# Designs tried in a protein design run: peptides against a protein of PDB entry 2V3S. Part 7

Target 1, 95 residues: chain A of PDB entry 2V3S
Amino acid sequence: PISLVLRLRNSKKELNDIRFEFTPGRDTAEGVSQELISAGLVDGRDLVIVAANLQKIVEEPQSNRSVTFKLASGVEGSDIPDDGKLIGFAQLSIS

## One batch from the design tools (peptide; aimed at target 1 L41)

Design b1_p11_6_s4 (made by RFdiffusion4, then SolubleMPNN; from b1_p11_6, 3 letters changed)
Fold by OpenDDE base, seed 1:
Structure b1_p11_6_s4 (fold): chain B 95 residues (1-95), chain A 11 residues (1-11)
Amino acid sequence: as target 1 above (95 residues)
Amino acid sequence: RPPRVFVVEPA
């Protein structure tokens, strides 16, 4: 399995690392993304972007060690998006 | 299937 870390700010705007495994052939990017949402760890509006980037990292984990992406849920937020501070952005990386 | 394990920790 691939060990992944999703770095994302919670509802209190605290930055957390969410660790989980992904098994190619058993898991799908969309499926795991839906599980993240069901667990309350990812906003439902971010399904598409999380799934897309999860797919990207798991298809070529040696080449795509880290991906940072803009959250749909962050666009309408009060804080100005900032990829460096992961405000309105999230980061997926290989553990 | 069993629930997926997510480990959350401060970054």
Scores: peptide ipSAE 0.816, ipTM 0.956, DockQ to the pose 0.968
OpenDDE base, seeds 2, 3, 4, 5: peptide ipSAE 0.816, 0.816, 0.815, 0.816; ipTM 0.956, 0.956, 0.956, 0.956

Design b1_p11_7 (made by RFdiffusion4)
Pose (drawn by RFdiffusion4):
Structure b1_p11_7 (pose): chain A 95 residues (1-95), chain P 11 residues (1-11)
Amino acid sequence: as target 1 above (95 residues)
Amino acid sequence: PATLHLERHPS
């Protein structure tokens, strides 16, 4: 199992670290991304990008300690995207 | 940042 953190801003624009485990051979990037969406923790528009970056971090957790990526939900949504601030971006990291 | 936990689907 891999201990992972998804860091992103909530609906109130507050930064949050979401902790979860991923078990290779049991879980899939797509499945866990769908879980995040059904839990209301990730916007549905972000399924593809979150799944792609989850796959990237889980295949080589030794190489990829952190991945920061754009949110499809944040492309034009009132605040300009800013990766430094994690506005319109999120970050997956190894705990 | 605050800390939250993802509740996983049962396998």

Design b1_p11_7_s1 (made by RFdiffusion4, then SolubleMPNN; from b1_p11_7, 7 letters changed)
Fold by OpenDDE base, seed 4:
Structure b1_p11_7_s1 (fold): chain B 95 residues (1-95), chain A 11 residues (1-11)
Amino acid sequence: as target 1 above (95 residues)
Amino acid sequence: AKVLELKRRPR
């Protein structure tokens, strides 16, 4: 399996590194993304963007070591989005 | 950053 880390700020704006595994041919990007949402770790509005970037990183994990992407849930938030600070952004990386 | 682990559903 591929060991991944999703770095994302929680509702208290604290950075969390969420570790999870992805097994190609057994897991789907959308399925694992839904698990993240069900666990309360990802906002449901971010299903599409998380799944898209998870798919991107697992299709070529040797080349795509890290991806940073804008969250739909962060667009209408009170804080100004910032990819460097991961405000309104999340980062997915290979462990 | 705080480290968390996703508990996966049974496959």
Scores: peptide ipSAE 0.755, ipTM 0.944, DockQ to the pose 0.941
OpenDDE base, seeds 1, 2, 3, 5: peptide ipSAE 0.754, 0.754, 0.754, 0.754; ipTM 0.944, 0.944, 0.944, 0.943; seed 5 fails the geometry check

Design b1_p11_7_s2 (made by RFdiffusion4, then SolubleMPNN; from b1_p11_7, 7 letters changed)
Fold by OpenDDE base, seed 1:
Structure b1_p11_7_s2 (fold): chain B 95 residues (1-95), chain A 11 residues (1-11)
Amino acid sequence: as target 1 above (95 residues)
Amino acid sequence: ASVLELKRRPL
């Protein structure tokens, strides 16, 4: 399995590193993303973007060691999005 | 940062 970390801010704006595994051929990017959502770790509005970036990493994990992407849930937030601070952004990386 | 683990559901 591929060991991954999803870094994003929780509802208190605190950074969390969420560890999870992805097994090619067993898991799908959308399926695991839905699990993240159902666990309350990812906003449901972010299903598409999380799944897309998860797919990107797992298809070429050696080349795509880290991806940072804009969250749909962060677009209309009170804070200005900032990829460096992961405000309105999340980061997926290979552990 | 706090570290969490996603508990995967059985397929």
Scores: peptide ipSAE 0.706, ipTM 0.925, DockQ to the pose 0.892
OpenDDE base, seeds 2, 3, 4, 5: peptide ipSAE 0.705, 0.704, 0.705, 0.705; ipTM 0.925, 0.925, 0.925, 0.925

Design b1_p11_7_s3 (made by RFdiffusion4, then SolubleMPNN; from b1_p11_7, 8 letters changed)
Fold by OpenDDE base, seed 4:
Structure b1_p11_7_s3 (fold): chain B 95 residues (1-95), chain A 11 residues (1-11)
Amino acid sequence: as target 1 above (95 residues)
Amino acid sequence: AKVETLVRRPL
C-alpha cells in the first residue's frame, strides 16, 4: 500500500497530520476521501478536491510526492486563505 | 483505511 499524509488544520486551527494507507486496486480516491469525511477529519464540502488530489498522488506516487490544494471549506472562512500556512489549503504527501 | 491523526502545531 501507499502510505500518505494529509496535512490540514482542524476546527481549532491546529495543524494536523492525518496518516493513512491507500491500496491500489482495492481503494478508490473517492472512497478513501469519503472515509476521511465520515471520520470527521475532512469537511464534506472538500470531497471533490481531496479526491481529485488523492487520485493525482496515487496514480504516480514517485513523481507526485506532494500536492497542495485549496479547500472549498476554507473559501468563506474568517481567515484569508494561504497555501504557505495551510490556511484554507491542505497538503497531501507520500509518507 | 487505517487512519492516524497527529496534532503538529497551532495557527
Scores: peptide ipSAE 0.181, ipTM 0.794, DockQ to the pose 0.149
OpenDDE base, seeds 1, 2, 3, 5: peptide ipSAE 0.174, 0.174, 0.111, 0.178; ipTM 0.790, 0.790, 0.747, 0.791

Design b1_p11_7_s4 (made by RFdiffusion4, then SolubleMPNN; from b1_p11_7, 7 letters changed)
Fold by OpenDDE base, seed 1:
Structure b1_p11_7_s4 (fold): chain B 95 residues (1-95), chain A 11 residues (1-11)
Amino acid sequence: as target 1 above (95 residues)
Amino acid sequence: ASVLELKRRPR
């Protein structure tokens, strides 16, 4: 399996590194994303963008070692989105 | 950063 880390801020604006595994041919990007949402670790509004970027990284894990993407849930938040600080952004990376 | 682990659903 591919070992991944999803880094994003929780509701208290604290950074979390969420470790999880992805097995190509067994898992789907959407399925694992739904598990993240079900666990309360990802906002349901972010299903599409998380799944898209998860798909991207697992397709070419050697080339796409890290991807940072804008969260739908962060667009209308009080804080200004910032990819460097991961405010309104999340990062997926190969562990 | 705090480290968490996603507990995967049984397959």
Scores: peptide ipSAE 0.727, ipTM 0.936, DockQ to the pose 0.905
OpenDDE base, seeds 2, 3, 4, 5: peptide ipSAE 0.727, 0.726, 0.726, 0.725; ipTM 0.936, 0.936, 0.936, 0.935

Design b1_p11_8 (made by RFdiffusion4)
Pose (drawn by RFdiffusion4):
Structure b1_p11_8 (pose): chain A 95 residues (1-95), chain P 11 residues (1-11)
Amino acid sequence: as target 1 above (95 residues)
Amino acid sequence: SRFDAAATEFH
């Protein structure tokens, strides 16, 4: 199992670290991304980008300690995207 | 689910 953290801002624009485990051979990037969406933790528009970056970090957790990516939900949403401030971006990292 | 507590804390 891999201990993972999804860092992104909530609806109130507060930064949050979301902790979860991923078990290779049992879980899939798509499945876990759907869980994040069904839990209301990730916007549904972000399924593809979150799944892609989850797959990246879980295939080589030794190489990819952190991946930062754009949110499709944040492309035009009132605040300009800013990767430094995790606005319109999110980050997956190994715990 | 694994995300129930995280969802509560998040919102």

Design b1_p11_8_s1 (made by RFdiffusion4, then SolubleMPNN; from b1_p11_8, 5 letters changed)
Fold by OpenDDE base, seed 1:
Structure b1_p11_8_s1 (fold): chain B 95 residues (1-95), chain A 11 residues (1-11)
Amino acid sequence: as target 1 above (95 residues)
Amino acid sequence: GRFAAQAAAFH
């Protein structure tokens, strides 16, 4: 399986690393993204963008070691989105 | 479960 880390700020705006495995051929990007939402780790509004970037990283993990992407949930938040600080952004990386 | 969350050590 592919060992991944999703770096994302929690509800207290604290930066957390969420580790998980992804098995190609068994798991799907959409399915695992839905699990993240069901676990309360990802905002439901971010399903599409998380799934798209999860798909990107697992399809070519040797080339796509890390992807950073803008969250839909962060666009209208009180804080200005900032990819460097992962405010309104999340990062998926190969562990 | 599938997920293990922890405070990010490096940023």
Scores: peptide ipSAE 0.650, ipTM 0.904, DockQ to the pose 0.185
OpenDDE base, seeds 2, 3, 4, 5: peptide ipSAE 0.649, 0.647, 0.649, 0.648; ipTM 0.904, 0.903, 0.904, 0.903

Design b1_p11_8_s2 (made by RFdiffusion4, then SolubleMPNN; from b1_p11_8, 5 letters changed; failed a check: a repeat of another design)
Amino acid sequence: SRFAAQAAAFS

Design b1_p11_8_s3 (made by RFdiffusion4, then SolubleMPNN; from b1_p11_8, 5 letters changed)
Fold by OpenDDE base, seed 5:
Order: C-alpha cells, then sequence, then structure tokens
Structure b1_p11_8_s3 (fold): chain B 95 residues (1-95), chain A 11 residues (1-11)
C-alpha cells in the first residue's frame, strides 16, 4: 500500500496531519475521499479537488511526492488563502 | 479506521 499524509488546517486553524494507506486496485481516489468526508476530516465541498489530487499522487507516487491544492471550502473563509501556510489549501504527500 | 490524525498544538 501507499502511505500518505493529508495536511490541512482543522477547525482551530491548526495544521493537522492525517495519515492513511491507499491500496491500488482495492481503493479508489473517489472512495477514500468520501471516507475522509464521512470521517469529518474533509469538507464535503472539497470532494472533487481532494479526489483529483489523491488520484494524481497515487497514480505516480514516485514522481508526485507532494501536491498542494486549493480547497473549495477555503474560498469563502475569513482568512486569505495562502498555499505556503496551507490556509484554504491542503497538501497530500507520500509518507 | 483508515485515518490517524495528529494535530499540531503549541504551548
Amino acid sequence: as target 1 above (95 residues)
Amino acid sequence: SRFAEQARRFH
């Protein structure tokens, strides 16, 4: 399996690292993304972008070691989005 | 459970 970390800010604006495994052929990016949402770890509005980037990283984990992407849920937030600070952005990386 | 969380907290 592929060991991944999803880094994003929690409700307290603290960075939260979420570790999980992805098994190609068993798991799908869409399915795992939905699990993240169901677990309350990802906003439902971010399904599409999380799934797209999860797919990107798992299809070529040796080449795509880290991907940072804009969250739909962050656009309407109070804080100005900032990819460097992961404000309104999340990061997936190979553990 | 698939996910293991670790929130960064500062004191």
Scores: peptide ipSAE 0.601, ipTM 0.889, DockQ to the pose 0.211
OpenDDE base, seeds 1, 2, 3, 4: peptide ipSAE 0.599, 0.599, 0.591, 0.598; ipTM 0.888, 0.889, 0.886, 0.890

Design b1_p11_8_s4 (made by RFdiffusion4, then SolubleMPNN; from b1_p11_8, 5 letters changed)
Fold by OpenDDE base, seed 2:
Structure b1_p11_8_s4 (fold): chain B 95 residues (1-95), chain A 11 residues (1-11)
Amino acid sequence: as target 1 above (95 residues)
Amino acid sequence: SRFAEQAKRFH
């Protein structure tokens, strides 16, 4: 399996590292993204972007060691999005 | 479940 970390800010605006495994052929990017949402770890509005980037990193984990992407849920928030601080952004990386 | 969380805090 591929060991991954999803880093994003929690409800307290703290950086939260979410570690999980992804098994190609058994798991799908869409399915795992839905699990993240069901667990309350990802906003439902971010399903598409999380799934797209999860797919990107698992399809070529040797080349795509880290991907940072803008969250749909962060656009309408009070804080100005900032990829460096992961405000309105999340990061997926190979553990 | 699948996910293990670790919140990062600055001290």
Scores: peptide ipSAE 0.623, ipTM 0.895, DockQ to the pose 0.198
OpenDDE base, seeds 1, 3, 4, 5: peptide ipSAE 0.622, 0.620, 0.622, 0.620; ipTM 0.894, 0.894, 0.896, 0.894

## One batch from the design tools (peptide; aimed at target 1 N16 V32)

Design b1_p12_1 (made by RFdiffusion4)
Pose (drawn by RFdiffusion4):
Structure b1_p12_1 (pose): chain A 95 residues (1-95), chain P 12 residues (1-12)
Amino acid sequence: as target 1 above (95 residues)
Amino acid sequence: SDPRDRFTVEPA
């Protein structure tokens, strides 16, 4: 199992670290991304990009300690995207 | 199962 953190801003624009485990051979990037969406933790528009970056970090957790990516939900949503601030972006990392 | 329970949310 891999101990992972999804860092992104909530609806109030507060930064949060979401802690979860991923078990290779049991879980899939798509499945877990759907779980994040169904839990209301990730916007549904972000399924593809979150799944892609989850796959990236889980295939080589030794190489990819952190991945930062754009949110499709944040492309035009009142605040300009800013990766430094994690506005319109999110980050997956190894715990 | 409730998928919400799998995830722990903490302030950054």

Design b1_p12_1_s1 (made by RFdiffusion4, then SolubleMPNN; from b1_p12_1 with R4A D5S)
Fold by OpenDDE base, seed 5:
Structure b1_p12_1_s1 (fold): chain B 95 residues (1-95), chain A 12 residues (1-12)
Amino acid sequence: as target 1 above (95 residues)
Amino acid sequence: SDPASRFTVEPA
């Protein structure tokens, strides 16, 4: 399996690492993204972007070691999005 | 297993 880390700020704006495994051929990017949402770890509005980037990283984990992407849930938030600080952004990386 | 069991959350 592929060991992944999703770095994302929680509702208290605290940065956390969400660790999980992805098994190609058994898991799907959309399925795991839905699990993240069901677990309350990802905003439902971010399904599309999380799934897209998860798909990207698991397709070529050796090449795509890290991907940072803008969250739909952060666009209209109170804080100005900042990819460096992961405000309104999340990061997926290979563990 | 429930979906939440897949994930481990740690302070970054």
Scores: peptide ipSAE 0.703, ipTM 0.893, DockQ to the pose 0.918
OpenDDE base, seeds 1, 2, 3, 4: peptide ipSAE 0.702, 0.702, 0.701, 0.702; ipTM 0.893, 0.893, 0.892, 0.893

Design b1_p12_1_s2 (made by RFdiffusion4, then SolubleMPNN; from b1_p12_1, 4 letters changed)
Fold by OpenDDE base, seed 4:
Structure b1_p12_1_s2 (fold): chain B 95 residues (1-95), chain A 12 residues (1-12)
Amino acid sequence: as target 1 above (95 residues)
Amino acid sequence: MDPASRFTVLPA
């Protein structure tokens, strides 16, 4: 399996690392993204972007070691999006 | 299976 970390701010704006494994051929990017949402770790509005970037990293984990992407849930938030601070952005990386 | 069981949350 591929060991991944999703770095993402929670509802209290605290930055956390969400560690999980992804098994190619058994798991799908869409499915695991749905699990993240069901667990309350990702906003439902971010399904598409999380799944897309999860797919990107798992299809070539040796080349795509880290991806940072804008969250749909962050666009309308009170804070100005900032990829450096991961405000309105999340980061997926290989553990 | 509980979807949350896949994930471990740690302070960054």
Scores: peptide ipSAE 0.705, ipTM 0.896, DockQ to the pose 0.960
OpenDDE base, seeds 1, 2, 3, 5: peptide ipSAE 0.705, 0.705, 0.704, 0.705; ipTM 0.896, 0.896, 0.895, 0.896

Design b1_p12_1_s3 (made by RFdiffusion4, then SolubleMPNN; from b1_p12_1 with S1M R4A D5S)
Fold by OpenDDE base, seed 2:
Structure b1_p12_1_s3 (fold): chain B 95 residues (1-95), chain A 12 residues (1-12)
Amino acid sequence: as target 1 above (95 residues)
Amino acid sequence: MDPASRFTVEPA
């Protein structure tokens, strides 16, 4: 399995690392993204962008060691998005 | 399976 970390701010705006494994051939990017949402860890509005970036990193983990992406939920929030501070952005990386 | 069981959350 591929060991991943999703770095993302929670509802209290605290930055957390969400660690999980992805098994190619068993898991799908969309499926795991839906699990993140069901667990309350990712906003439902971010399904598409999380799934797309999860797919990107798992299809070529040796080349795509880290991906940072803009959240749809961040655009609709009150805080100004900032990729450096991961405000309105999340980061997926290979553990 | 509980979807939450896949994830471990810790402060960054």
Scores: peptide ipSAE 0.696, ipTM 0.887, DockQ to the pose 0.934
OpenDDE base, seeds 1, 3, 4, 5: peptide ipSAE 0.695, 0.695, 0.696, 0.695; ipTM 0.886, 0.886, 0.887, 0.887

Design b1_p12_1_s4 (made by RFdiffusion4, then SolubleMPNN; from b1_p12_1 with S1A R4A D5S)
Fold by OpenDDE base, seed 5:
Structure b1_p12_1_s4 (fold): chain B 95 residues (1-95), chain A 12 residues (1-12)
Amino acid sequence: as target 1 above (95 residues)
Amino acid sequence: ADPASRFTVEPA
């Protein structure tokens, strides 16, 4: 399995690492993304972008060691998006 | 199975 970390700010704006495994051939990017949402760890509005980037990283984990992407849930928030601070952005990386 | 069981959350 592929060991992944999703770095994402919680509702208190605290940065957390969400660790999980992804098994190619058994798991799907969309399926695991839906699990993240069901667990309350990802906003439902971010399904598409999380799934897309999860797919990207698991397709070629040796090449795509880290991907940072803009969250749909962060666009309309009060805070100005900032990829460096992961405000309105999340980061997936290989553990 | 609980979807949350797949994930471990820790401060970054």
Scores: peptide ipSAE 0.702, ipTM 0.892, DockQ to the pose 0.949
OpenDDE base, seeds 1, 2, 3, 4: peptide ipSAE 0.702, 0.701, 0.701, 0.702; ipTM 0.892, 0.892, 0.892, 0.892

Design b1_p12_2 (made by RFdiffusion4)
Pose (drawn by RFdiffusion4):
Structure b1_p12_2 (pose): chain A 95 residues (1-95), chain P 12 residues (1-12)
Amino acid sequence: as target 1 above (95 residues)
Amino acid sequence: PNELTMERPAPP
């Protein structure tokens, strides 16, 4: 199992670290991304990008310690995207 | 940043 953190801002624009485990051979990037969406933790528009970056970090957790990516939900949503401030972006990292 | 825990369904 891999101990992972999803870091992104909530609806109030507060930064949060979401802790979860991923078990290779049991879990899939798509499945876990759907769990994040059904839990209301990730916007549904972000399924593809989150799944892609989850796959990237879980295939080589030794190489990819952190991945930062754009949110499809944040492309035009009142605040300009800013990767430094994790506005319109999120980050997956190894715990 | 605040810390949260993801709730997940139990595996079959």

Design b1_p12_2_s1 (made by RFdiffusion4, then SolubleMPNN; from b1_p12_2, 8 letters changed)
Fold by OpenDDE base, seed 1:
Structure b1_p12_2_s1 (fold): chain B 95 residues (1-95), chain A 12 residues (1-12)
Amino acid sequence: as target 1 above (95 residues)
Amino acid sequence: AKVLEFKRPPRP
């Protein structure tokens, strides 16, 4: 399996590195994203963007070692989105 | 950052 890290701020605005595995051919990007949402680790509004970027990283993990993307849940938040601070952004990377 | 190990649900 591919070992991944999803870096994402929680409800307290604290950065967390969520480690999880993805097995090509057995898992789907949307399915794993749904699991993250069901666990309360990802906002349901971010299903599409998380799944899209998860798909991107697992289809070519040797080339796509890290992807940073804008969260739908972060757009209307009180803080200004900032990819450097991962405010309104999340990052997926190969561990 | 705090590290969390996400143990995924078992597959059907």
Scores: peptide ipSAE 0.749, ipTM 0.939, DockQ to the pose 0.852
OpenDDE base, seeds 2, 3, 4, 5: peptide ipSAE 0.748, 0.748, 0.748, 0.748; ipTM 0.939, 0.939, 0.939, 0.939

Design b1_p12_2_s2 (made by RFdiffusion4, then SolubleMPNN; from b1_p12_2, 8 letters changed)
Fold by OpenDDE base, seed 5:
Structure b1_p12_2_s2 (fold): chain B 95 residues (1-95), chain A 12 residues (1-12)
Amino acid sequence: as target 1 above (95 residues)
Amino acid sequence: AKVLEAKFPARP
């Protein structure tokens, strides 16, 4: 399986590294993203963007070692989005 | 960053 880390801020604005595995041929990007949401680790509004970027990284994990993307849940937040600080952004990377 | 391990339901 591919070992991945999803880095994003929790409700307390603290960075969390969420480790999970993706098995090609068994898992789907949308399925795993839904499981992350069901576990309360990802906001449901971010299903589409998380799944899209998860698909990107698992397709070519050697080329796409890290992807940073804007969260839908962060757009209407009080904090100004910042990809460098992962405010309103999340980062998915190969472990 | 705090490290969390995602635990998903068992799958066949």
Scores: peptide ipSAE 0.409, ipTM 0.864, DockQ to the pose 0.859
OpenDDE base, seeds 1, 2, 3, 4: peptide ipSAE 0.408, 0.406, 0.408, 0.339; ipTM 0.865, 0.862, 0.864, 0.827

Design b1_p12_2_s3 (made by RFdiffusion4, then SolubleMPNN; from b1_p12_2, 9 letters changed)
Fold by OpenDDE base, seed 4:
Structure b1_p12_2_s3 (fold): chain B 95 residues (1-95), chain A 12 residues (1-12)
Amino acid sequence: as target 1 above (95 residues)
Amino acid sequence: AKVLDFKRAPLP
């Protein structure tokens, strides 16, 4: 399996590194994203963008070591989105 | 950053 880290701020604005595994041929990007949502780790509004970027990183993990993307849930948040601080952004990376 | 290990449920 591929070992991944989803770096994402929680509801308290604290950065968390969520480690999880993805097995190509068994898992789907959308399915795993839904599991993250069901666990309360990802906002349901971010299903599409998380799944898209998860698919991107797992299809070529040797080339795509890290992807940073804008969250739909962060667009209308109180804080100004900032990819460097991961405010309104999340990051997927190969551990 | 705080590290969390997300243990996924086994697939049927």
Scores: peptide ipSAE 0.678, ipTM 0.908, DockQ to the pose 0.856
OpenDDE base, seeds 1, 2, 3, 5: peptide ipSAE 0.677, 0.678, 0.676, 0.676; ipTM 0.908, 0.907, 0.908, 0.907

Design b1_p12_2_s4 (made by RFdiffusion4, then SolubleMPNN; from b1_p12_2, 7 letters changed)
Fold by OpenDDE base, seed 3:
Structure b1_p12_2_s4 (fold): chain B 95 residues (1-95), chain A 12 residues (1-12)
Amino acid sequence: as target 1 above (95 residues)
Amino acid sequence: ARVLNFERPPRP
């Protein structure tokens, strides 16, 4: 399996590294994204963007070592989105 | 950053 880290801020704006595994041919980006949402780790509004970027990183993990993407849940938040600070953004990386 | 190991639910 591919070992991944999803870095994003929780409801208290604290950075968390969520470590999980993905098995190509058995798992789907959509399915694993739904699991993260069901666990309360990802906002349901971010299903599309998380699934798209998860698919991108697992299709070529040696080339796509890290992807940073804008969250739908962060667009209208109180804080101005910032990809460097992961405010309104999340990052997926290969462990 | 705080590290969390997410144990995914069992597969069908």
Scores: peptide ipSAE 0.731, ipTM 0.938, DockQ to the pose 0.833
OpenDDE base, seeds 1, 2, 4, 5: peptide ipSAE 0.731, 0.730, 0.731, 0.730; ipTM 0.938, 0.938, 0.938, 0.938

Design b1_p12_3 (made by RFdiffusion4)
Pose (drawn by RFdiffusion4):
Structure b1_p12_3 (pose): chain A 95 residues (1-95), chain P 12 residues (1-12)
Amino acid sequence: as target 1 above (95 residues)
Amino acid sequence: SVADRFTVEPAP
């Protein structure tokens, strides 16, 4: 199992670290991304990008300690995207 | 609940 953190801002624009485990061979990037969405923790528009970056970090957790990516939900949403601030972006990292 | 898998903590 891999201990993972999804860091992104909540609806109040507060930064949060969401902790979860991923078990290779049991879990899939798509399945876990859907779980994040069904839990209301990730916007449904972000399924593809989150799944892609989850796959990237779980296939080589030794190489990819952190991946930062754009949110499809944050492309035009009142605040300009800013990867430094994690506005319109999110980050997956190994714990 | 599917949400129970995830622990949400304020970031530093």

Design b1_p12_3_s1 (made by RFdiffusion4, then SolubleMPNN; from b1_p12_3 with P12A)
Fold by OpenDDE base, seed 2:
Structure b1_p12_3_s1 (fold): chain B 95 residues (1-95), chain A 12 residues (1-12)
Amino acid sequence: as target 1 above (95 residues)
Amino acid sequence: SVADRFTVEPAA
């Protein structure tokens, strides 16, 4: 399995690391993304972007060691998106 | 379960 970390801010704007494993051939990017949403860890509006980036990192984990992406939920928020501070952005990385 | 997959911790 691939060990991953999803770094993003929670509802209190606190930055957290979400660790999880992804098993190619058993898991799907969309499926795991839906699990993240079901767990209350990712906003439902971010399904597409999370799934897309999860797919990217798991397809070539040796090359795609880290990906940072803009959240759809962040665009509609009151805070100005900032990739450096991960405001309105999330980061997936290989553990 | 879904809860079994994820471990959440404060980012260092």
Scores: peptide ipSAE 0.725, ipTM 0.905, DockQ to the pose 0.880
OpenDDE base, seeds 1, 3, 4, 5: peptide ipSAE 0.724, 0.724, 0.725, 0.724; ipTM 0.904, 0.904, 0.905, 0.904

Design b1_p12_3_s2 (made by RFdiffusion4, then SolubleMPNN; from b1_p12_3 with E9L P12A)
Fold by OpenDDE base, seed 4:
Structure b1_p12_3_s2 (fold): chain B 95 residues (1-95), chain A 12 residues (1-12)
Amino acid sequence: as target 1 above (95 residues)
Amino acid sequence: SVADRFTVLPAA
């Protein structure tokens, strides 16, 4: 399995690392993204972007060691999106 | 289960 970390701010704006494994052939990017949402760890509005970037990193984990992407849920938030601070952005990386 | 897949830790 591929060991991944999703770095993402929670509802209290605290930055957390969400560690999980992804097994190609068993798991799908959309399926795991749905699990993240069901667990309350990702906003439902971010299904598409999380799934797309999860797919990107797991298809070639040796080349795509880290991806940072803009969240749909962060666009109209109270804070201005900032990829450096991961405000309105999240980061997936290989553990 | 879903709870088994994810471990949440403060980012360092």
Scores: peptide ipSAE 0.730, ipTM 0.904, DockQ to the pose 0.863
OpenDDE base, seeds 1, 2, 3, 5: peptide ipSAE 0.729, 0.730, 0.728, 0.729; ipTM 0.903, 0.903, 0.903, 0.904

Design b1_p12_4 (made by RFdiffusion4)
Pose (drawn by RFdiffusion4):
Structure b1_p12_4 (pose): chain A 95 residues (1-95), chain P 12 residues (1-12)
Amino acid sequence: as target 1 above (95 residues)
Amino acid sequence: SSALANATVDPV
């Protein structure tokens, strides 16, 4: 199992670390991304990008310690995207 | 089983 953290801002624009485990051979990037959406933790528009970056970090957790990516939900949503401030972006990392 | 079954949220 891989101990993972999804870091992104909540609806109040507060930064949060979401801790979860991923078990290769049991879990899939798409499945876990759907779980994040169904839990209301990730916007549904972000399924593809979150799944892609989850797959990236879980295939080589030795190489990819952190991945930062754009949110499809944040493309035009009142605040300009800013990767430094994780506005319109999120980050997956190994714990 | 759910990957989020024991998920937690920590404010930064």

